# Peptides against a protein of PDB entry 6FBK: the designs that were tried, part 4

Target 1, 90 residues: chain A of PDB entry 6FBK
Amino acid sequence: EDTGVRVELAEEDHGRKSTIALRLWVEDPKKLKGKPKDNGAIEFTFDLEKETPDEVAQEMIESGFFHESDVKIVAKSIRDRVALIQWRRE

## One batch from the design tools (peptide; made by RFdiffusion4, then SolubleMPNN)

Design b1_p11_1_s3
Fold by OpenDDE base, seed 2:
Structure b1_p11_1_s3 (fold): chain B 90 residues (1-90), chain A 11 residues (1-11)
Amino acid sequence: as target 1 above (90 residues)
Amino acid sequence: MKRVFKVLPKP
């Protein structure tokens, strides 16, 4: 499913650290219910062992990047990328 | 502690 939100690694993943740097940005705002901030990518660190996509999405909402109605689609975007990263580390 | 988000400029 294309969420309209893209998440990519902001650094090369050598598979050693549990913490990774990610970049998230909106490619298709039409897929979001609310109106996200009109900015570039949002860069942040994510702990693969301790954090969850839902937590990060919630924090992005609190920071005003997205409307609360889009928390799940944002979380899904992060989850999909994180899962892919973890699968590749397998 | 609040999460740190670095906002990059839009191209």
Scores: peptide ipSAE 0.702, ipTM 0.912, DockQ to the pose 0.791
Fold by OpenDDE base, seed 4:
Structure b1_p11_1_s3 (fold): chain B 90 residues (1-90), chain A 11 residues (1-11)
Amino acid sequence: as target 1 above (90 residues)
Amino acid sequence: MKRVFKVLPKP
């Protein structure tokens, strides 16, 4: 489903590292239950072997980027992108 | 330790 949250690679993925740089931003705020911060994209590293989308999403909520009610939709957005990246690596 | 988030300016 369209989460209204977009996640893309912030760097070229050569498929050699377990860590990747991601960029996340809101494309459709009305898809979210809460009101996200009015800022640009959020860049962060994600360890494909050690981290989970839910953990990262929760940390974003704790950092104040999103409302707690949107943790799952944010996590899904990250998960979906990570899956695509992993599929491309295979 | 908190995760590092780099916030880019809004376009």
Scores: peptide ipSAE 0.702, ipTM 0.912, DockQ to the pose 0.784
Fold by OpenDDE base, seed 1:
Order: structure tokens, then C-alpha cells, then sequence
Structure b1_p11_1_s3 (fold): chain B 90 residues (1-90), chain A 11 residues (1-11)
């Protein structure tokens, strides 16, 4: 399902390390309940083995990027990309 | 530690 939030790799994934660089940005703000900051892409590292999409989404909200009402949609966006990356590594 | 978020310029 289209969350309106896009997540992509910020670097080439050679499948060698558990930590990856991701970029996240709002593609369709209509999909969100709150009013996210109109920023460019947010770049961050994500450990495929140790971290969870929900944790990162919560941290983004705490940082003021998204409203708390959108935590699940943000988490889903990250989850979907992470799953895809993991599947491609297999 | 707080997570580091790097905000890139909007295109």
C-alpha cells in the first residue's frame, strides 16, 4: 500500500554489512494525518539486525519530523523498504 | 544516544 512516504537506499547495498543508509521523504502529504515538516529527504542509518521500523519512526516523531498520529504510516514505509532490501539480500 | 537525522535540502 502507498503510504505517501518514500524510503530509498542512500548508498549501494552490497549486502556486506547490517547497517544501511536510508533516505526518507514525503511524496504525498495527503496520505498523512498530520502536517509534516516540508523538508527534503531525511538521511539516517539503520541496522537491519538490531533496529526496528517502529523505533525509528518514534524517534522521527520525537525529533519533530512527523506528528504522532502518523507513527504507524512512517514505520510501515521504513518496514516495507527494509523488507525489500532484506529479500534482495537472500 | 539520540539518532542522527541528516536533513537534505529540498529539491
Amino acid sequence: as target 1 above (90 residues)
Amino acid sequence: MKRVFKVLPKP
Scores: peptide ipSAE 0.701, ipTM 0.913, DockQ to the pose 0.805
Fold by OpenDDE base, seed 3:
Structure b1_p11_1_s3 (fold): chain B 90 residues (1-90), chain A 11 residues (1-11)
Amino acid sequence: as target 1 above (90 residues)
Amino acid sequence: MKRVFKVLPKP
Protein backbone atom coordinates (compact mmCIF):
# COMPACT_ATOMS: atom_id res chain seq x y z
CA GLU B 1 0.00 0.00 0.00
CA ASP B 2 1.25 3.47 -0.95
CA THR B 3 1.83 5.37 2.29
CA GLY B 4 3.32 8.42 0.61
CA VAL B 5 6.50 7.75 2.59
CA ARG B 6 9.45 6.12 0.85
CA VAL B 7 12.13 4.05 2.56
CA GLU B 8 15.25 2.78 0.80
CA LEU B 9 18.61 1.29 1.66
CA ALA B 10 21.28 3.95 2.10
CA GLU B 11 23.98 1.33 1.45
CA GLU B 12 24.45 -1.91 -0.43
CA ASP B 13 23.12 -4.87 1.56
CA HIS B 14 25.36 -7.94 1.38
CA GLY B 15 23.23 -9.76 3.94
CA ARG B 16 26.09 -10.07 6.41
CA LYS B 17 25.24 -7.49 9.09
CA SER B 18 22.24 -7.24 11.41
CA THR B 19 22.46 -3.44 11.19
CA ILE B 20 21.53 -1.60 8.00
CA ALA B 21 21.44 2.04 6.93
CA LEU B 22 18.05 3.36 5.76
CA ARG B 23 16.91 6.55 4.06
CA LEU B 24 13.36 7.88 4.51
CA TRP B 25 11.52 10.77 2.86
CA VAL B 26 8.01 11.98 2.01
CA GLU B 27 6.93 11.52 -1.60
CA ASP B 28 3.25 12.44 -1.21
CA PRO B 29 2.47 14.69 1.78
CA LYS B 30 -1.27 14.54 0.95
CA LYS B 31 -1.36 11.00 2.36
CA LEU B 32 -0.30 12.26 5.78
CA LYS B 33 -2.69 13.89 8.25
CA GLY B 34 -0.13 16.30 9.64
CA LYS B 35 2.26 18.57 7.82
CA PRO B 36 5.71 17.02 8.03
CA LYS B 37 8.86 19.10 8.02
CA ASP B 38 9.95 19.91 4.49
CA ASN B 39 13.32 18.25 4.81
CA GLY B 40 15.45 16.13 2.56
CA ALA B 41 15.88 12.43 3.23
CA ILE B 42 16.40 11.23 6.79
CA GLU B 43 19.16 8.65 7.22
CA PHE B 44 19.41 6.30 10.19
CA THR B 45 20.66 2.87 11.21
CA PHE B 46 18.29 0.01 11.95
CA ASP B 47 19.11 -3.20 13.80
CA LEU B 48 17.10 -6.02 12.20
CA GLU B 49 17.32 -8.13 15.35
CA LYS B 50 16.89 -5.60 18.16
CA GLU B 51 14.73 -2.73 16.89
CA THR B 52 11.16 -2.29 15.63
CA PRO B 53 9.58 0.01 13.02
CA ASP B 54 7.12 1.34 15.62
CA GLU B 55 9.97 2.32 17.93
CA VAL B 56 11.79 4.20 15.18
CA ALA B 57 8.59 5.93 14.04
CA GLN B 58 7.93 7.09 17.61
CA GLU B 59 11.43 8.51 17.83
CA MET B 60 10.83 10.41 14.58
CA ILE B 61 7.68 11.93 16.09
CA GLU B 62 9.60 12.94 19.21
CA SER B 63 12.22 14.56 17.00
CA GLY B 64 9.48 16.59 15.29
CA PHE B 65 9.68 15.08 11.80
CA PHE B 66 6.04 13.95 11.74
CA HIS B 67 2.76 14.56 13.55
CA GLU B 68 1.73 11.99 16.16
CA SER B 69 -1.34 11.13 14.06
CA ASP B 70 0.97 9.76 11.37
CA VAL B 71 3.09 7.46 13.55
CA LYS B 72 1.40 4.30 12.26
CA ILE B 73 1.76 5.16 8.58
CA VAL B 74 5.44 5.99 9.11
CA ALA B 75 5.97 2.74 11.01
CA LYS B 76 4.26 0.81 8.21
CA SER B 77 6.57 2.36 5.62
CA ILE B 78 9.63 1.25 7.57
CA ARG B 79 8.14 -2.20 8.28
CA ASP B 80 7.35 -2.84 4.63
CA ARG B 81 10.88 -1.98 3.51
CA VAL B 82 12.48 -4.02 6.29
CA ALA B 83 10.35 -7.02 5.34
CA LEU B 84 11.50 -6.77 1.71
CA ILE B 85 15.13 -6.61 2.82
CA GLN B 86 14.70 -9.66 5.06
CA TRP B 87 12.95 -11.64 2.32
CA ARG B 88 15.77 -10.88 -0.12
CA ARG B 89 18.26 -12.21 2.43
CA GLU B 90 16.60 -15.66 2.37
CA MET A 1 20.56 7.78 24.25
CA LYS A 2 18.43 9.45 21.59
CA ARG A 3 18.56 8.00 18.09
CA VAL A 4 20.73 9.85 15.62
CA PHE A 5 18.89 11.09 12.54
CA LYS A 6 20.95 12.55 9.73
CA VAL A 7 18.93 15.07 7.73
CA LEU A 8 20.16 15.39 4.17
CA PRO A 9 19.70 18.56 2.13
CA LYS A 10 16.71 18.58 -0.17
CA PRO A 11 17.83 18.33 -3.81
Scores: peptide ipSAE 0.703, ipTM 0.912, DockQ to the pose 0.774

Design b1_p11_2_s1
Fold by OpenDDE base, seed 3:
Structure b1_p11_2_s1 (fold): chain B 90 residues (1-90), chain A 11 residues (1-11)
Amino acid sequence: as target 1 above (90 residues)
Amino acid sequence: RPKRVFRVTPL
């Protein structure tokens, strides 16, 4: 489903590294319960072998980017993009 | 563990 949160590759993926650069931002704030503190794009690296979308989402909340009640929707956004990237690598 | 690095840039 449409989470209202968009996640894209911040660099071209050649399928050679386990680490990818991602960019995440709110596209539809009405789908979030809380109000994000910032209106920019959040850039970060994600290790496909060692990290999970849920843990990264939790770290974003701890950093103050999102309300705690939105952890799952943020995690889903990351998960969906990561899955798509993995499928394209096959 | 070390704090994750997040960089915020304008849309």
Scores: peptide ipSAE 0.758, ipTM 0.930, DockQ to the pose 0.892
Fold by OpenDDE base, seed 1:
Structure b1_p11_2_s1 (fold): chain B 90 residues (1-90), chain A 11 residues (1-11)
Amino acid sequence: as target 1 above (90 residues)
Amino acid sequence: RPKRVFRVTPL
């Protein structure tokens, strides 16, 4: 499913550490129920062992980046990228 | 817990 939200590595992944740097931005705002408060790329770290996409998405909502109704679509975009990164590490 | 750090940059 195309979430309209893009997530990419903000650094090269050498597969050595559990923490990765990610960059997230909206490609298709029509996929979202609300309008994002900011128009830019959001950079953050993600701990592959300790954190979950849902928790990070919730924190983005709390920070005001997205409407609360879009938490699941944001979480999915993060989850899909994280899964891809983990698959590439194996 | 402490707030997560987010850095926003222009597209």
Scores: peptide ipSAE 0.757, ipTM 0.929, DockQ to the pose 0.902; fails the geometry check
Fold by OpenDDE base, seed 4:
Structure b1_p11_2_s1 (fold): chain B 90 residues (1-90), chain A 11 residues (1-11)
Amino acid sequence: as target 1 above (90 residues)
Amino acid sequence: RPKRVFRVTPL
């Protein structure tokens, strides 16, 4: 499903580290219930072994990037990209 | 725990 939120690798993944650099931005704001404060790309690191998309999404909400009602949409966007990265590493 | 670091850059 198209969440309207895009997530991509911010760096080349050589499959050697447990952490990856991600870049997240809104591509279609109509799919969100709230209005994001920024229109830029949010860069952050994600630990493939320790962290979960849901908790990272919640931290984005607490930082004010998205409305609380959009936490699941943001989390799904991160989860979908992480899944692709994990599959490529196999 | 420490607050997560987010860096915002223009598209």
Scores: peptide ipSAE 0.757, ipTM 0.929, DockQ to the pose 0.885
Fold by OpenDDE base, seed 2:
Order: C-alpha cells, then sequence, then structure tokens
Structure b1_p11_2_s1 (fold): chain B 90 residues (1-90), chain A 11 residues (1-11)
C-alpha cells in the first residue's frame, strides 16, 4: 500500500467545507516508474464532492509533475489520504 | 477548462 508518495492536509480540516487543501510530495522515488519533474511539495485544493483522485492525478501529469506511467500510483496516494479524511469527518 | 493551480514549495 506504500506508494512512495505522501499526501497530507496543508491546513486544519474542520469538516465545514467540501474543499480541502492538500500537500503532496515524493517520499520514495524508487517506487515510481518515471522521474518526477520537481523535488518539492505540491500544494493544491481538492473538492471532496466534485473531484476524483484520478482526475487530479491526470492534471498533475499534464502539468509535467509526474510521468504518465505513474498516474495510478499518484491517484492512489491521493485516494488513500482522502479516504482517511472522509473517515475522520464521519 | 480552467487549468488547476499547483503551488510547489521546497521540502
Amino acid sequence: as target 1 above (90 residues)
Amino acid sequence: RPKRVFRVTPL
């Protein structure tokens, strides 16, 4: 389950908004098939009601952050964190 | 569609 990609809240989640601020970065590049574009933390907002991890991952690929072959692993990392956030809200 | 905003910060 360890994707080598870490995703965490960029701000405290009070459970009041449908959107959350996330921070994503590569913790273990060996788990990726391609070489990431940058070596920093990527911050972005995610709409829990309207967006999907796969779509956001694709947008990251389009922006050049990750190789296209790693879309699934990136999406999974986002999905896993989102799930935890959702469970915490419930 | 509008392009998603990504902010990159140093680790």
Scores: peptide ipSAE 0.757, ipTM 0.929, DockQ to the pose 0.877

Design b1_p11_2_s2
Fold by OpenDDE base, seed 5:
Structure b1_p11_2_s2 (fold): chain B 90 residues (1-90), chain A 11 residues (1-11)
Amino acid sequence: as target 1 above (90 residues)
Amino acid sequence: KPKRVFRVSPL
């Protein structure tokens, strides 16, 4: 489903590293229960071997980017993009 | 654990 949150690669993925650079932003705020504090793109690195979408989403909320009630849709957005990237690497 | 680094940029 469409979470209203977009996640894209922030740089080219050559499939060599276990880490990728991601960019996340709100495309449709109506899909969120809370109101994000910012309206920019959040850039971060993600370790495909060591980290999980849920952990990163939790850290985003702890940092104040999203309301706690939106942790699951943020995590899903990251998970969906990561899956696509991994499928593309095959 | 160390605090995750997030960079915010305009859309």
Scores: peptide ipSAE 0.745, ipTM 0.923, DockQ to the pose 0.887
Fold by OpenDDE base, seed 4:
Structure b1_p11_2_s2 (fold): chain B 90 residues (1-90), chain A 11 residues (1-11)
Amino acid sequence: as target 1 above (90 residues)
Amino acid sequence: KPKRVFRVSPL
């Protein structure tokens, strides 16, 4: 489903590294239960081998970007994009 | 654990 949260590659992926650069932002705030404190694009590195969407999403909540009630929707957004990237690498 | 680095940029 449409999470209202958009996640894209922040840089070109050559499929050579286990890490990827991602950019995440809220496209449809009404899909979230809480109100994001920042309206910018959040950039971060994601390790495809060591990290999980859930832990990254949780860290975003802990950093104050999103309300705790939206951790799962944020995690799903990251997961879905990561899956697409991995599928393209295959 | 180390704090994750997040960089915020204007849309």
Scores: peptide ipSAE 0.746, ipTM 0.922, DockQ to the pose 0.873
Fold by OpenDDE base, seed 2:
Structure b1_p11_2_s2 (fold): chain B 90 residues (1-90), chain A 11 residues (1-11)
Amino acid sequence: as target 1 above (90 residues)
Amino acid sequence: KPKRVFRVSPL
């Protein structure tokens, strides 16, 4: 499913650390219920062992980047990318 | 818990 939210690695992943640098941005705002705060790329570090996509999504909402109604779509976007990264590490 | 750090940059 295309969430309209894109998530990519902000740096090359060598599979050595449990933390990764991610970059997230909106490609298709029509997919979201609310209006995104910015039209830029949001960069953040994600701990593959200790954190969850839902936690990060909630924190983005708290920071005002997205409306609460879009927490699940944002979380899914992060989850899908994280899963892909973990699969490629195998 | 500590506030997560987010950095925004132009596309």
Scores: peptide ipSAE 0.746, ipTM 0.923, DockQ to the pose 0.889
Fold by OpenDDE base, seed 1:
Structure b1_p11_2_s2 (fold): chain B 90 residues (1-90), chain A 11 residues (1-11)
Amino acid sequence: as target 1 above (90 residues)
Amino acid sequence: KPKRVFRVSPL
């Protein structure tokens, strides 16, 4: 399902590192319950082996990017992209 | 745990 949140690779992934650079931004704010603090692209590193989308989403909430009510939708957006990336690596 | 680093860039 369309979460309204886009997540893309911030750099080309050659499948060599366990960490990837991601870029996340709100494409459709109407899908969110809260109002994002800003409308920029959030860039961060994600460890495919050690971290989870839910944990990262929570950290985004704690950092003030999203409202706590949207933690699951943010996590889903990350999860979906990570799944695709992992699939392409295999 | 250490604070995660986030960088915000214009769309």
Scores: peptide ipSAE 0.745, ipTM 0.922, DockQ to the pose 0.881

Design b1_p11_3_s3
Fold by OpenDDE base, seed 3:
Structure b1_p11_3_s3 (fold): chain B 90 residues (1-90), chain A 11 residues (1-11)
Amino acid sequence: as target 1 above (90 residues)
Amino acid sequence: MRKHKFKVLPL
């Protein structure tokens, strides 16, 4: 599903570390209920073993990047990318 | 919750 939020690796993944660098940005703001900040991209690290997309999304909401109503959309965008990365590591 | 450092890149 196209969430309107894009998430990509900010570094090459060699499949050896539990922590990865991700880059997230709004590609289609019409898919969101709220009005996100006008950012180029948000870079952050994600621990594949210890963190969840929902928790990271919630932190982004609290940081003011997205409206609370869009937490599930943001979480899904992160989850989908993380899942793809995990599948490629297998 | 762990505090993430979010780095905002320019447009």
Scores: peptide ipSAE 0.666, ipTM 0.898, DockQ to the pose 0.837
Fold by OpenDDE base, seed 4:
Structure b1_p11_3_s3 (fold): chain B 90 residues (1-90), chain A 11 residues (1-11)
Amino acid sequence: as target 1 above (90 residues)
Amino acid sequence: MRKHKFKVLPL
């Protein structure tokens, strides 16, 4: 499903470490309930073993990047990308 | 205390 939020690798994944660099940005703001900040992208590290998309999304809300009502859509965008990355590692 | 450092890139 198109969440309007896109997540991509910010680095090449060699499948050797548990952390990955991700880049997240809004492609379609109409799919969000709130108004996100006007950023090109947000880059961050994600630990595949220790972190969850929901907790990272919640931290983005607390940082003011998205409205609280959009936490699940942001989390889903992260989850979907992480799943693809993990499937490629298999 | 934030767990992540979010790097904001320009448009």
Scores: peptide ipSAE 0.661, ipTM 0.889, DockQ to the pose 0.712
Fold by OpenDDE base, seed 2:
Structure b1_p11_3_s3 (fold): chain B 90 residues (1-90), chain A 11 residues (1-11)
Amino acid sequence: as target 1 above (90 residues)
Amino acid sequence: MRKHKFKVLPL
């Protein structure tokens, strides 16, 4: 379960919008196959109804944040947080 | 096309 990539809400979730603000960063680079860029964190919005963790992860790779071989681990990190957020909303 | 605007925070 521990991907080495942490994802958290960048703002309080009131459960009113389908979009949420997320913050993502690497906690344990040893769990990644490639070497990600050294950034403090990446903030972005995620639409719970229209977007998928896999698509967002792929876009991050295209932007050069992560190695292509780590798409699955990044996607999982986002998915796990999104699932938790949705659970709290229900 | 990039759909997301990724904001990079400093270290």
Scores: peptide ipSAE 0.662, ipTM 0.892, DockQ to the pose 0.721
Fold by OpenDDE base, seed 1:
Structure b1_p11_3_s3 (fold): chain B 90 residues (1-90), chain A 11 residues (1-11)
Amino acid sequence: as target 1 above (90 residues)
Amino acid sequence: MRKHKFKVLPL
């Protein structure tokens, strides 16, 4: 499923630490229910062991980056990228 | 409290 939200590594992943730097931005705003702010990419650290995509997405909502109705789609975008990164680490 | 510091990059 194309969420319209892109998530990429903000750094090279050497597979050595449980934390990764991610960059998230809206690629297709029509896929979102709400209108996101016209911001650039959002860069943040994600702990693969301690954090969940849903919790991080909720924090983004609280920070005002996305509408509350889009929490699930944002979480999915993070989840999909994290899963891919973890798969490549195996 | 926010656990994460979000860095907004320019467009």
Scores: peptide ipSAE 0.667, ipTM 0.894, DockQ to the pose 0.728

Design b1_p11_4_s2
Fold by OpenDDE base, seed 2:
Parts: C-alpha cells; structure tokens; sequence
Structure b1_p11_4_s2 (fold): chain B 90 residues (1-90), chain A 11 residues (1-11)
C-alpha cells in the first residue's frame, strides 16, 4: 500500500548499531486525511531494540508534524521501512 | 524519557 509518506535511510546502514538514521517526508499529501505542518524532510534516529513505529509516530503528532487522524499511516510508513531494513540485515 | 528530537530540512 502506498501511504504517500516516504521513509528512507538518512545514512548508510552497516548493520552494526541498534539505531538507524531515518528521513521521512510526505510525497503525496492526498493520501493523508489532514494537512502536514511542513513540506520538509524529518530526520530522526530509530532504536531498533527500544522504539516502535507507533510510538515514534505519536511523538510526531505531538510535535505537530501531522494530524492525529494520520498517526496510523505515518506509523505504517515507518514500520514498512524499518522491517525492510531489518530483513536486509539478516 | 526525553522527547524525541526531530530535525526538519528542505527537500
């Protein structure tokens, strides 16, 4: 499913650390129910052992980047990319 | 826990 939200590695992943650097941005705002705050790339670290896509998405909502109604789509976008990265590490 | 840090940069 195309969420309209793109998530990519902000730096090369060597599979050595439990944390990864990610970059997230809205590619197709029509896929979102609400209007995103800004049209920039959000950079952040993600701890593969401690954090969850849902928790990170919730914090993005609290920070005002997205409307609360889009928390699940944002979380899914993060989850899908994180899962792919983890699969590639195996 | 401290709030997660997010940095926004132009596309």
Amino acid sequence: as target 1 above (90 residues)
Amino acid sequence: MPKKKFKVTPL
Scores: peptide ipSAE 0.722, ipTM 0.904, DockQ to the pose 0.834
Fold by OpenDDE base, seed 4:
Structure b1_p11_4_s2 (fold): chain B 90 residues (1-90), chain A 11 residues (1-11)
Amino acid sequence: as target 1 above (90 residues)
Amino acid sequence: MPKKKFKVTPL
């Protein structure tokens, strides 16, 4: 599904590190139940071995970026991008 | 555990 949340690599992935740099932003706010509190792009690292999309999304909610009701859609957005990146590494 | 760091930049 189109989550309305876009996630892209913030840096080139050479496939050598377990950590990747990501950038996340809301492309279509109508897909979200809540209203994002910030209109910027969120940059963060994602550890492919230690972190999960759900936990990172939870942290974003706790940080006040999204409404709690949107945690799953945010997590899905991260998950889908991470999966794509991992597939490219294979 | 330490909180994850997020950097926000304008679109």
Scores: peptide ipSAE 0.723, ipTM 0.904, DockQ to the pose 0.807
Fold by OpenDDE base, seed 3:
Parts: sequence; C-alpha cells; structure tokens
Structure b1_p11_4_s2 (fold): chain B 90 residues (1-90), chain A 11 residues (1-11)
Amino acid sequence: as target 1 above (90 residues)
Amino acid sequence: MPKKKFKVTPL
C-alpha cells in the first residue's frame, strides 16, 4: 500500500551497526488526513534493536509534524522501509 | 524519556 510518505536511507548502510540514518518526507499529501507541518525532509536515526516504528511516529506527532489521525500511516511507512533494510542485510 | 532529535532539511 502506498502511504504517500517516503522513507529512505540518509547514508549508506554497511550492515554493521544497529543504528541507521533515515530521511522521511510527504510525497502525496492527499493520502494523509491532516496537513503536514513542513514540506521538507525529516532526518533522524533509528535504532533497530531499541526503537519501534510506532514509537518514532508518535514522537513525530508530538513534535507537530503530522496530525494524530495519521500516526499509523506514518508508522507503517517507517516499518516498511526498516523491514526492507533488514531484509537486505541478510 | 529523552526527546528524539528530528532535523528538517529542504527537499
């Protein structure tokens, strides 16, 4: 499912660290119920062992980047990319 | 509970 939210690696992943650098931005705002705060890319680190997509998405909502009704779609976007990265590491 | 750091950059 296309969430309208794009997530990519902000730096090359060598598969050696438990942390990865990600960049997230809205590609299709019509897929979201609320209006995003910024039109830029959100850069952040993600700890594959300690953090979860849902918790990170919730932090983004608290920071005002997205409306609370879009927390699940944002979490899904992060989850899907993280899963893909972990799959490539195998 | 430490707040996560988010950096916004232009597309």
Scores: peptide ipSAE 0.722, ipTM 0.904, DockQ to the pose 0.814
Fold by OpenDDE base, seed 1:
Structure b1_p11_4_s2 (fold): chain B 90 residues (1-90), chain A 11 residues (1-11)
Amino acid sequence: as target 1 above (90 residues)
Amino acid sequence: MPKKKFKVTPL
């Protein structure tokens, strides 16, 4: 399902580190219940072993990037990309 | 624990 939120690698993944650099932005704001405060790309690191998409999404909401009602859609966008990256590493 | 850092860049 298209969440309207896009997540891509911000740096090339050589499959050597447990952390990856990600870039997240909204492509289709009408998919969200709330209006994002910013329309830029959010760059962050993600630890494949220690962090979870849901926890990171929660942190984004707490940072004011998204409305709390959209935490699940944001988490899903991260989850889908992380799963794809992990799949490609295997 | 320290809060996660996010960097915002223009699209």
Scores: peptide ipSAE 0.722, ipTM 0.904, DockQ to the pose 0.798

Design b1_p11_4_s4
Fold by OpenDDE base, seed 1:
Structure b1_p11_4_s4 (fold): chain B 90 residues (1-90), chain A 11 residues (1-11)
Amino acid sequence: as target 1 above (90 residues)
Amino acid sequence: MKKKTFKVTPL
């Protein structure tokens, strides 16, 4: 399902590190219940072994990027990209 | 867990 939130690698992934650099932004705000405070790209690192999409999404909400009602859609967008990256590494 | 750092850049 299209979450309206896009997540891409911010740096080339050589499959050597447990951490990856990601960039997340809203493509279709209509998919969100709340309105993001900004429309920029959020860059962050993600530890494939230690972090979870839900936890990172919660951190984004706490940082004020998204409304709490959209935590699941944000988490899903991260999860989908992470899953794809993990798949490509195998 | 330590607070994550988020960097915002223009699209």
Scores: peptide ipSAE 0.726, ipTM 0.909, DockQ to the pose 0.883
Fold by OpenDDE base, seed 3:
Structure b1_p11_4_s4 (fold): chain B 90 residues (1-90), chain A 11 residues (1-11)
Amino acid sequence: as target 1 above (90 residues)
Amino acid sequence: MKKKTFKVTPL
């Protein structure tokens, strides 16, 4: 499913660290129920062992980047990218 | 859970 939210690696992943750098931005705002705060890319680190897409998405909502009604779609976009990265590491 | 740092950059 196309969430309208794009997530990419902000730096090359060598598969050695438990932490990765990600960049997230809205590609299709019509897929979201609320209006995003910024039109830029959000850069952040993600700990594959300690953090979850849901928790990170919730933090983004609390920071005002997205409406609370879009927490699940944001979490899904992060989850899907993380899954692909973990698959490539195998 | 620690408060995460989010950096916004232009597309």
Scores: peptide ipSAE 0.727, ipTM 0.910, DockQ to the pose 0.881
Fold by OpenDDE base, seed 4:
Structure b1_p11_4_s4 (fold): chain B 90 residues (1-90), chain A 11 residues (1-11)
Amino acid sequence: as target 1 above (90 residues)
Amino acid sequence: MKKKTFKVTPL
């Protein structure tokens, strides 16, 4: 499903580290229930072994990037991209 | 866990 939130690798993934660099931004705000507080791209690291998309999304909400009602859609966006990256590593 | 660091850049 198109979440309207885009997530891409911020750095080339060599498949050697458990941590990856991601960049997330809103591509279609109409898909979100709330209005994002910022219009920029959010760069962050994601630990494939220690972190979960839900926890990271929650942290983004707590940081004020998104409305609480959009936590699940943001989490899904991260999850879907992480899954793709992990699949490419196999 | 420590708080995550987010870097915001213009699109």
Scores: peptide ipSAE 0.726, ipTM 0.908, DockQ to the pose 0.864
Fold by OpenDDE base, seed 2:
Structure b1_p11_4_s4 (fold): chain B 90 residues (1-90), chain A 11 residues (1-11)
Amino acid sequence: as target 1 above (90 residues)
Amino acid sequence: MKKKTFKVTPL
């Protein structure tokens, strides 16, 4: 499913650390129920052992980047990319 | 967990 939210590695992943650097941005705002605060790329770290896509998405909502109604779609976009990265590490 | 830091940059 195309969430309209794109998530990519902000730096090359060598599979050595439990944390990865990610960059997230809205590619198709029509896929979201609400209107995102800004149209920039959000850079952040993600701890593969301690954090979950849902928790990170919630923090983005609390920070005002997205409307609460879009927490699941944001979480999904993060989850899908993280899963792909983890699969590639195996 | 500590509060996350989000940095926004232009596309």
Scores: peptide ipSAE 0.726, ipTM 0.909, DockQ to the pose 0.880

Design b1_p11_5_s3
Fold by OpenDDE base, seed 5:
Structure b1_p11_5_s3 (fold): chain B 90 residues (1-90), chain A 11 residues (1-11)
Amino acid sequence: as target 1 above (90 residues)
Amino acid sequence: MRKRTFRVTRL
């Protein structure tokens, strides 16, 4: 499922830390119900052991990056990338 | 909990 939101590593992952740096941006705004306030790449750290995609997505909403109606699609984009990173670490 | 830091870069 293409969420229209892209998430990539913002740094090389050597699989040594529980924290990774991610970059998130909108590739296809038509997939979102709301209109993002800023058309930029959002960089943030994600703790693979302590944090969840849903909580991070909610924090992005609270920060004003996305409309509240898009929390699930944003969370999914993060989840999918995190899962891929975890699989590659195995 | 401390507020999460987001860094935004224009595309």
Scores: peptide ipSAE 0.674, ipTM 0.887, DockQ to the pose 0.746
Fold by OpenDDE base, seed 2:
Structure b1_p11_5_s3 (fold): chain B 90 residues (1-90), chain A 11 residues (1-11)
Amino acid sequence: as target 1 above (90 residues)
Amino acid sequence: MRKRTFRVTRL
């Protein structure tokens, strides 16, 4: 399912560390219920062992990047990319 | 816990 939110690696993943650098941005704002505040790419680190897509998405909302009604869409986009990264590591 | 850092680059 296309969430309209794109998530990519912000660095090359050599599969050696539990933390990865990610970049997230909105490709199709019509898929979101609210309007994102900024038209930019959000870069952040994600710990594959300690963190969850849901908590990161919530932190993005608390930081003002997305409307609260879009937390699940944002979380899904992160989750889907993280799954792909983990599949490539194995 | 520290506040998560987000860096924004304008597209």
Scores: peptide ipSAE 0.674, ipTM 0.887, DockQ to the pose 0.744
Fold by OpenDDE base, seed 1:
Structure b1_p11_5_s3 (fold): chain B 90 residues (1-90), chain A 11 residues (1-11)
Amino acid sequence: as target 1 above (90 residues)
Amino acid sequence: MRKRTFRVTRL
């Protein structure tokens, strides 16, 4: 499912750390219910063992990057990328 | 709990 939100690694992943650097941005704003507050890439670290996509998405909402109604779509975008990264580490 | 750090880069 295309969420309209793109998430990529902000650094090369060597599969040795539990933390990774991610970059998230809106590729298709029509997929969101609200209007994103910025037209930029959001960079952040994500702990593959301790954190969840839903928690990070909620923090982005609270920081004002997205409308509260889009928390699940943002979380899904992060989850989908994280899953791919974890699968590549196998 | 400290607020998560987000860095924004313009596209």
Scores: peptide ipSAE 0.673, ipTM 0.886, DockQ to the pose 0.717
Fold by OpenDDE base, seed 4:
Structure b1_p11_5_s3 (fold): chain B 90 residues (1-90), chain A 11 residues (1-11)
Amino acid sequence: as target 1 above (90 residues)
Amino acid sequence: MRKRTFRVTRL
């Protein structure tokens, strides 16, 4: 399902580190219940072994990027991209 | 929650 939120690698993944750089932005704001903070791309580091998409999404909300009602859709967007990255590493 | 660094870049 299309979440309206896009997540991509912000750097080339050599498959050597558990940490990856990601970029997240809203492609279709109509898919969200609330309005996003701004129309920029959010870059952050994600640890494949220690962190979860839900935790990162919660932190984004605490930072004011998204409304609390959109935590699950943001988390799903991150989860889906992370899964693809992990599959490519195998 | 721990503080996380987010960098925002305009599209």
Scores: peptide ipSAE 0.673, ipTM 0.891, DockQ to the pose 0.736

